# Peptides against a protein of PDB entry 3PUK: the designs that were tried, part 42

Target 1, 227 residues: chain A of PDB entry 3PUK
Amino acid sequence: ERGLKSVVWRKIKTAVFDDCRKEGEWKIMLLDEFTTKLLSSCCKMTDLLEEGITVIENIYKNREPVRQMKALYFISPTPKSVDCFLRDFGSKSEKKYKAAYIYFTDFCPDSLFNKIKASCSKSIRRCKEINISFIPQESQVYTLDVPDAFYYCYSPDPSNASRKEVVMEAMAEQIVTVCATLDENPGVRYKSKPLDNASKLAQLVEKKLEDYYKIDEKGLIKGKTQS

## One batch from the design tools (peptide)

Design b1_p21_2_s3 (made by RFdiffusion4, then SolubleMPNN; from b1_p21_2, 10 letters changed)
Fold by OpenDDE base, seed 3:
Structure b1_p21_2_s3 (fold): chain B 227 residues (1-227), chain A 21 residues (1-21)
Amino acid sequence: as target 1 above (227 residues)
Amino acid sequence: DEIKKFEELRKKRKEIEEERE
């Protein structure tokens, strides 16, 4: 079986669905582009029904109000997704749902958080970051959601150096989310290449792993293990 | 409220991160 998919689903079930579960209550779930792919990779619609989701909607599309139901937003912390959420709850006359449960797939920037805080805090019953920013494929294979990663990492143009660093930072962060999901602190392994990108990425991952376990809410510090 | 709780968690994480830098 594809073990990583099962682990990801178990993480989402615990961190999202169990966290906001209320007996006898159904919710509408709002997804964006990334979370649609994420859920599609590790569950079926029947699984979502068992978790109390009556229907899933695309957050980017215009939707009719269902004011008697609460909404579960499982979205990426991007300006586009947050803006769509704000349209749903930013105006008293335009509130589409009874209340909102928000689960971000990654760290929400202060700029976006402040916008939410200022406009619709009273409508929010839950707000949490769950740190799953990858798509599981095989048992230990995953894909990263980092636009233009190949282009910038292999660009010989010095003008792209800053962009390369941003891309590598994003990749490292997503790799750490995999480790967090698997509850592992691995010794990072890589194949060295002439451009030393793999070495730099490995260093970033190791640094971020250390940071993650230091700030872990469970207070657990794990030693490096083989992976 | 929920937003205040979330904000406090964010602050704590930032403080720990800054101490390591």
Scores: peptide ipSAE 0.456, ipTM 0.873, DockQ to the pose 0.568
Fold by OpenDDE base, seed 1:
Structure b1_p21_2_s3 (fold): chain B 227 residues (1-227), chain A 21 residues (1-21)
Amino acid sequence: as target 1 above (227 residues)
Amino acid sequence: DEIKKFEELRKKRKEIEEERE
C-alpha cells in the first residue's frame, strides 16, 4: 500500500522490529499513549504478530511479570514512560521481564537517560532513538502533537514569547521526523501571513533538517529534494 | 555494553549541535 502510513510502518519495521528480531523468539511489546496511536494508525495486530510480538501491553498499567520473555519498549522519552520502565526493571528482585529492548520515538533528554543508565543498564539489550513523533492520517497527511500550538502561536501577549518559541521548536522537530521517515530533505515553502510565524517555523525546519542529515548515522548528506 | 554505545552516539550528536549554535 502506498502512502505515509506504509512508509511509517516500513520505518518502524526496519528500525525497531528488524533491529531486535531473533528467530523463534516472541516478545511482549510495551506501548505508551503516543506509540499506541502511532501503531494503530499504520498497522494491524496481525502485522505485529508477524514481527514476533505476542501481546501488547500498556506501559502505564500494572502488569503481571512474565520473567521468561523479553520486552520491547516502544515509547516516547517522557518522564512518565521512563518511570514506568524503571519500575519494571529498577529492582533486581522484581524484574517483570527477562530483558528490555528500548526504542524511543524522539531524543531522550540527559536527565532521563542518566536515570536509565544508573538503575537499569544491565537489563537493556538495545537502546535506540528512531525519531518518529507524528501520526499519519492519510497518504500525505499527518498530525502534529504539540499542545496549545494554536494559542501560543497566535497570542498577542508578549509574555507568551518564550512559550511560543518552545511550541515552534516542537513543531519543527516533528516536521523533521516526517522528512526523515520519508527520507526527504525538502525545500521548505510557506505562505506569507501578517505574522512571521510561518517564516520562523520554516527557518527552524530548515536548520533542523540540515542538522539531521549532517548527523545521519549512515554518514550520508542528502541534497535538497523537491517533494 | 549497549548503553555505552548509545551514550557515545548521544555525545557525538551533542557535539555537532553545539558546533552549529
Scores: peptide ipSAE 0.452, ipTM 0.873, DockQ to the pose 0.623; fails the geometry check
Fold by OpenDDE base, seed 5:
Structure b1_p21_2_s3 (fold): chain B 227 residues (1-227), chain A 21 residues (1-21)
Amino acid sequence: as target 1 above (227 residues)
Amino acid sequence: DEIKKFEELRKKRKEIEEERE
């Protein structure tokens, strides 16, 4: 069986690198905290070099302009990452790079999209959402990136109920991206003791999977596979 | 042009999602 790491790499290669590849062209790649971990988990620097990436830069850090080179932004759709991007291209007189190719790891909220649209549309040659919001660890093991998930899911404080719901939704969405990446529609299985968190999460995942495959990239509704 | 295309794609996806809900 193919490991999750290889599947994730193939997805990134197809959705990002193949999408913006030009013969003989090198790009600078900008990563945030999440995508740094993501790429580190599924590829080597030599792999990135083969894909035309000459340098990797942290989007959060101050960087010297390289105005003759195009930049590939592989980032999460967060206010922090988007703000850093906007600082690179928000001013016509202070563009750090020749142009931008933006690939979001998840759906970009309207609020962030509108900011991008309003300030740096002319600098963007590609904008795409690829929907990879997890970190592969082992062959079929992965971690989700949901802040404070443990705290809110296990908090007995009723004041955290609203936040718990948000966390559950975020986790469910990320699990769906895993299934989409693996091209699977699994039958959801869970163990729920003593709290019903696992049951609630499972229900959310099932609902979101059904919704996703109705309009998936292949236009096909898949039957349930073994979890 | 690219942003416009992306925006249109986003709108279409949103419309489809709204129809399913």
Scores: peptide ipSAE 0.453, ipTM 0.872, DockQ to the pose 0.521
Fold by OpenDDE base, seed 4:
Structure b1_p21_2_s3 (fold): chain B 227 residues (1-227), chain A 21 residues (1-21)
Amino acid sequence: as target 1 above (227 residues)
Amino acid sequence: DEIKKFEELRKKRKEIEEERE
């Protein structure tokens, strides 16, 4: 049976754990709010142990140094998460961990990247964007993390038009991450509504999909598949 | 180093994106 949770786990395993795997080595893994939910949705602690994770820590919390261990940061590219990382390695104080492997769930903005570059370059053994910005719920169901999406998309108030556009953009971006995870370039289908939101979203998704596959790390360009 | 490599990848992506716009 085709299961999105298993697909997501496989993606994470390949893109993150296999990417930084070292025989006999254990890592501490740092998670933020989103990645905590993400991993909780698609794996068990036993799975993480098998991948060489000895303990999971919340990046937002104060943590005791484990200087002999390398740290795997699986985090969202947000100011809050990045700042926490920077505090671990970028301060004049002793580093909390031996080294860092950083895997972002989405594109890291230049502003945040520059901060990392300026402060923690020497501590970073790996830095990668894996583009998973959704939570799998069921076999073929996922949820998007877009605040107030429903409210703005279905608001009849014209004053919300600008906010609606922002929400649509965010939704489209996250949908693309699903497609990327599934390694598909779907022919987007939608059911039109009076407000034509579905059509607009579909257009945005299509555009972003084109962008993604055009700039794919492997240079892979796929034709449209059945959605 | 790793950051340099990552930066180069980011630059390439930006270039392609800008060219498309």
Scores: peptide ipSAE 0.454, ipTM 0.872, DockQ to the pose 0.608; fails the geometry check

Design b1_p21_2_s4 (made by RFdiffusion4, then SolubleMPNN; from b1_p21_2, 10 letters changed)
Fold by OpenDDE base, seed 3:
Structure b1_p21_2_s4 (fold): chain B 227 residues (1-227), chain A 21 residues (1-21)
Amino acid sequence: as target 1 above (227 residues)
Amino acid sequence: DEIKKFEELRKKRKELEKERE
């Protein structure tokens, strides 16, 4: 078993590629900074070719129109990535591709969703949120995409308390996406430190896990298991 | 259309989250 990398790839294949697959059709895939790292960590270009991707492009770069081809956007729900998407489809005269399939790596905020809805809804053939907001490294090791996490979590300055909370919330959410990907509800384990950050994070994770499984579309409630 | 379907799913999810709070 290839561990977490294999699980992540299987999830992406099922949730993204199988979801928009059309026989005989090739797509251009647009990636941002995070999804580039994500795919690089769990697949090869040959794997993407097998899934009907002819070429991958960086969403942040200027690109020539390929109006006869549909585009698969696998991107983070950030203002930067969404703005780039809107530039591709926001203007009737400047549409770069035939149509768009959009897959977000996390929950898309209402502000961004409303912008998409208002400007380019007719160009969208698929829009879905998939919950993969981490980079797999080893069998049970992963990295989180939370900017300045170290700085705020270990800051002794009380003025950073609110920011620390936001960072920890984001970390907890991403850890839950790992659990969701692995389809397990683990008992959270941690090493206690003087600042009690690990304990607080563990509590946040446990709470979010409970919420996730209770509101799961499959209606499944799982008991805690060792992980 | 696709956007309407997605919006409905989002609404349902939000409703479920509110019930948990």
Scores: peptide ipSAE 0.475, ipTM 0.883, DockQ to the pose 0.478
Fold by OpenDDE base, seed 5:
Structure b1_p21_2_s4 (fold): chain B 227 residues (1-227), chain A 21 residues (1-21)
Amino acid sequence: as target 1 above (227 residues)
Amino acid sequence: DEIKKFEELRKKRKELEKERE
């Protein structure tokens, strides 16, 4: 069987690197906290060099401009990452790079998209959402990136009910991206004791999977596969 | 131009999602 790490790498290679590849051209790649972990989990620096990446920079840090080179932004659609991008291209100061290729790991909210549109549209040569919001571990194991998930899911405080719902939705979305990456529509299985969190999450995942495959990239509705 | 294309794709996606709900 194909490991999840290899599947994720193939997805990134196809959706990101192949999408913006130009013969003989090198790019600087900008990563945030999530995508740093993501790439570290599924590739080596030598792999990135083969894909035309000369150096990797942290988007959160101050960086010297390299005005003659194009930049590949592989980032999560968060206010922090987007704000850093805007500082590179959206400020009154000179642009740090020649142009930008932006690949979001998930759907970009309208609020963030509008900020990008308003300030640095002319600098963007590519903008795409690739929907990888998880970190592959060993084999078919992965971790989700949902802040404070443990705290809110297990909190007995009713005041956290609204936040718990948001966390559950976020987790469900990320699980769907895993299924999409693996090209699977699994039958959801869960163990729910003593709380009903697992059951609720399973229901959300099933609902979102159904919605996703109705309009997926292949235009095909897949039947249930083994979980 | 690229942002415009991306925006159009986003709109189309939202419309399709609305139709399913």
Scores: peptide ipSAE 0.467, ipTM 0.880, DockQ to the pose 0.517
Fold by OpenDDE base, seed 4:
Structure b1_p21_2_s4 (fold): chain B 227 residues (1-227), chain A 21 residues (1-21)
Amino acid sequence: as target 1 above (227 residues)
Amino acid sequence: DEIKKFEELRKKRKELEKERE
């Protein structure tokens, strides 16, 4: 099937599950708000079982220790999610799990990385950024997780100009993650509106795409493809 | 260790980004 959901699942399977797979081993998986939605959109529980996940836990909730099992953290690089992780492993006296595999959906800021480094390095078996910051909806449709994007982008109030810029930046970043997932560098197309928001967003996307491909892990530079 | 490896990768990315700016 030529669906975005399948592509996203394949990406997660390769980047996360295959990356930490160990024969005969079961892991507990910790999810946050975003990754819960993400996985729910592109897989079933049976799929996760096949990948060696015995149970899914919400990282924000209080959880009983399962000290004999390793934990797979598939989370967003946010202070809230990272703090929850740190609480699980920060105390040497009582770790909730045997070890941690951490997969971030986006770039982890230095501030958060440093906290992890300082507190939980010994507990971490894997740490990786996979760059999936979108939710697949349909075969070629995805949604962005940018709060109040519509409100600010279409606001006629000039006082919202600064906020609109921030929103567009965030949207552009997430669109780049889609392209990264699809392994494409598209020629961005847009339909102009009176406020010219689409054009501005397209420019931001193009810029960020260039940045991504020039400085990606493999140094891969791809030509523009049709969008 | 794993964190050190990850950190090195991050540093490399940052360096490349700076060179582009």
Scores: peptide ipSAE 0.477, ipTM 0.883, DockQ to the pose 0.546; fails the geometry check
Fold by OpenDDE base, seed 1:
Structure b1_p21_2_s4 (fold): chain B 227 residues (1-227), chain A 21 residues (1-21)
Amino acid sequence: as target 1 above (227 residues)
Amino acid sequence: DEIKKFEELRKKRKELEKERE
């Protein structure tokens, strides 16, 4: 199938499932709120079964130990999700699973990384950041997950300027992850409005795209595309 | 050690980011 959904699925398949695949092995997959929505948007349970996932569990819920099985954590790098992971493996006497494969949807902050390093290093077989922080809706449509974006971007209150900046940074980052997923470095276009929000966001996206391709893991510099 | 490898990658990325700023 064509479209952004198929591209996202292909990215997840390559970056996550193929990365931790072992012949004859089934895993339990742990999802948080964001990754539940993400996978639901681009795959079916049958697809996950084909990738060696026997069951999906919500990381926030209390779960019975399955100590003979390895767990695949596909989660956002948030304190809540990380804390749930830490509860699963923080106690040597009460590990819920045999081992953990962790795939973060975005950059994991040092504070969270250090907590993982300090308490659960021995349980981790894989740790990777895959940079997918958007939800595909249609072939060329996706949804950004930035709380209170509307409120802060259109707020006339100068006291919200700092929060507005944070929101725009988050939006720009998510747009860049879309481009990275599509392997595109597009020229940014926008409609001008009375407020310069669109222009500012476009500039942030352009800057972040430049940074991404210049300092990517492959050391490749890609020219601008017209997608 | 997987965590050590990941940490090294993170450090490298941060260094590259600083060079661009």
Scores: peptide ipSAE 0.473, ipTM 0.883, DockQ to the pose 0.548; fails the geometry check

## One batch from the design tools (peptide)

Design b1_p22_1 (made by RFdiffusion4)
Fold by OpenDDE base, seed 5:
Structure b1_p22_1 (fold): chain B 227 residues (1-227), chain A 22 residues (1-22)
Amino acid sequence: as target 1 above (227 residues)
Amino acid sequence: SWVEELKKKREEIKELEEENEE
């Protein structure tokens, strides 16, 4: 059984590297905080070299232009990462790279998408959403990337109720993407806490899983797994 | 264009979601 790390790597290889691969061409890869952690968890530098990546750069840092090379942006669809991308290509005279391939780890909001389209559309060769919003830790253990999840989920303050709902929704979406990546339809199990957050999350996950597998490209509803 | 391709993919997903909600 291939561990979660290998599955994630395989997905990235297929969805990102194979998608933009050209024989004999090297690319610079730009990563943000999340994707740095993601790649570090499931691959080695040697693996990236085999995929035609010559160097990895942090999108948040000031970088020297390499105008003759194409850039592969593997980033989260956040205002911060998008703004950094826009700085690289927003000015006609100050393009840091020859062209850009953008792969978002999740759905890119229309506001950010429109901003990209309006400012640097001509510099982009591809833009895709690959739906990997988790970090594999071990064979079947992963960490969700939901900002302030702990604070909002466990806050007794009623004023945070709306934010708690948003966080729960985001977590549920990420769990579904994990299941989709693993091609599994798990029976969701949870331990109830005083605030019953686990139960609520489980219900959201189950609902979203049902929705996902109904629309699964293979048209096959898989039975619930025991994992 | 990449914009058109992305829009198309999003529309396809949306259509699939709508079909499964019926």
Scores: peptide ipSAE 0.382, ipTM 0.810, DockQ to the pose 0.055; fails the geometry check
Fold by OpenDDE base, seed 1:
Structure b1_p22_1 (fold): chain B 227 residues (1-227), chain A 22 residues (1-22)
Amino acid sequence: as target 1 above (227 residues)
Amino acid sequence: SWVEELKKKREEIKELEEENEE
């Protein structure tokens, strides 16, 4: 009954914790708003302790330096989160932690990447993008993190058409990410609404799934598994 | 270097995407 949560946890465990794990080493983990919700949805504090996390801190809050410990940043690739990270390592004298491991939940834009590289390159041991941008609720239920999705998808204003498309693409991308995480190629189902948004989204998901499996299976399209 | 590793991974993904579009 907790299939999705378990899968997400396993993904995080493998992609983040196992990647930076060192024997006998404890880390401080820094979370932002999204990753706090994400971890809260799929694990307990005891699970994090088992993965070598001694304490969890909010990246947005002012924190006391713990210079002897390394920090694991599990954060979204946003200007806000990146700026908070940069404040932790921006000066030699003001480094809050010994070193940083950064794991972004999604693709980090080049602008943010370059900013990190320019200011904190020497303090970073790992920087990876793990592509987890959804919140699992139940075994087959999850919430997408797409800003203003409702507003743009249901906007009657024609001027929002371009933004609507961007939002739809983002939603489709996240759905594909879920499928990839679950290793599933589901049949897409939707309920028809007055707006053709559901159909459009379904088409985008189907297309992106095909693209994903073509890439993942070296040109072989995986058949539909579950819906 | 973490920079090099990340760049390499991005390049690999980009190449795969380009191949899929052809």
Scores: peptide ipSAE 0.375, ipTM 0.808, DockQ to the pose 0.054
Fold by OpenDDE base, seed 4:
Structure b1_p22_1 (fold): chain B 227 residues (1-227), chain A 22 residues (1-22)
Amino acid sequence: as target 1 above (227 residues)
Amino acid sequence: SWVEELKKKREEIKELEEENEE
């Protein structure tokens, strides 16, 4: 059973598709590397068609304008993805699409936000931040999108210590997004051997979970649950 | 506007953070 996939799909459906859905309207959906993997993991093309997506395009690729259609950008808040978006709408005379709906998979930094605001504000109908920065695999299994995580976490080279901490921080953040998606504050279980990486990660996750639930939408602190 | 909506949401989060720090 693949419960996590269904949960993630439901989250995307409600947070993204339902939010911008108009009856009888078709949209082009733009994806980046992460969101391509994400959607591929939890839905089929038929599902997207049902949500009013006519075609999926890669945001990084050169694309022909479809000026009569609105575009749904489901992308990560990275400079690369944002820059591609800006290219689509930066020129007043050559906008690729009629309008844009932007849904970021995570918090968009102010620098990127301001850049979007300054250049493309009139072209945007929606801009929301959702918290989905993981790939579901099996029922309660997910993959983190942290580059070189394995390498740095398991590197015996002391020179990688700083980078290891950064990677672990990023991993912890993504795990929190999973918990947020599942609406759970889990008790973290881990194996500490042979390295202490799991323990450190667990501590980071716990800290971040506490912070998240302290400032959740209801301003409530949820108790830990076993998962 | 989408800008206002997003800013509002961010401010709400900030306020919650401040309240929980007290």
Scores: peptide ipSAE 0.379, ipTM 0.805, DockQ to the pose 0.054
Fold by OpenDDE base, seed 3:
Formats: structure tokens, C-alpha cells, sequence
Structure b1_p22_1 (fold): chain B 227 residues (1-227), chain A 22 residues (1-22)
């Protein structure tokens, strides 16, 4: 079953493609490593064509200018991806596309945001932050995009304690993102053996879920559901 | 502008967060 994949696709379609859609207009879409995996997990090229995407390009690769076409950047808010974007629009001589629509998969740090504003503000038509930082695997299974999560969570070295906390926080945030995408407030279940990491993560998730639904943009308070 | 729109959205989120912390 592909229930979660369908939900993720619907979210991307609504938040990204429908948001920048213009009748009769085709766009070039730029992807990074994460968004390539994300789209590959929940759609086909034919689906993207239906959404007005003519070609997909890797943001990290050198590309020929297509100055008559607008570009859709669906990327993670990382220095690497942002730097590649800035190379496309940072100078008049290096402008590769007519204009840009940017959709970040997560909150964009102010430092990166300010760099974009200072360099190529006039070239940007849209810049939005969406909350999709996971890869759907099965109907209720997903993979989190947290670098070195396994290493730090299971490291016995006390020197990694601070990094472990950061990783746990990031994981919890992404789990909440999944719940938000599914419009669910689940009861958290976990297996704690042999370490207490699962218990700690569960507590973080529960806390963040409570906070999220309290501040729901719709002003709705949802109770815990069974999942 | 896209800057104004993004700032507005961020402010709305911030306000909601502050209201919940009170």
C-alpha cells in the first residue's frame, strides 16, 4: 500500500505546483539530493509533466542557460543548495533562467535568506517554506532525513552527547512534520530495548505534537489518536 | 513581494507560538 506516498504527493502538488501554476507555462525544475529522493518516492515523470514541468535538472550540476523559461527550485534550505541557486541568479551575466520560484522543504535560516535577498531578490517570484523533510517508504513507513542519526544515537562516547541531542531534536521535528502532513495526532509507540533513546525520542515527539496542535493555523485542538 | 509574503507568514507563526507559550 502507498497511502503515505499519495499523501506526500498531494501535499507537494498543492503547496508547490498549484502555487506557481500558470496556464500554458512550462518550467524547468531544479532538485537537490533530498528532493530528488523525495519526488522519486512519490511520483513519476509523467506526473511532473502534468504539473507543467518540462525537464528536471540537478542543482549541483553545471547547466546550460535557458533564459526564456522560468525555473522552479524545490530544494532543501542548505548552504550548498542555496549557493548553487545564487550562482544561477547572482550576476546578470550568469542568470540562467527568466525567473525563479523557490520552495524550501523546511525552515530557511535567516543567514541563507539574507544572502538570497541581497543577491537576487528581483529574480524571485515566490519563496515559500513547506514542511516535508521525510521520504515515504510504505503506507505508514517513512525515512527521516537526519544525517548520521544512527551513529550519534547509538554512540557510547560521551563526547557525542550534545550531537545526539541535536539529532534527536531533528528527528522529533520531522516526525511531527509527518503527523502534520497526515493530519494526525497519534499516540506515540516505541520499543525501548536495549537503550532508552526510543523513550527519549517518544517524549520529544509527544511534546512537539502537543505544541504543534496548540498552534495549529486552523485554530483547532486535536486529541490524541490511535495509530 | 515574495519577501513581504514570507515575512508575513513567519510573523503569523511566531504570534501563534507566543500565544501558546502564555
Amino acid sequence: as target 1 above (227 residues)
Amino acid sequence: SWVEELKKKREEIKELEEENEE
Scores: peptide ipSAE 0.390, ipTM 0.815, DockQ to the pose 0.054; fails the geometry check

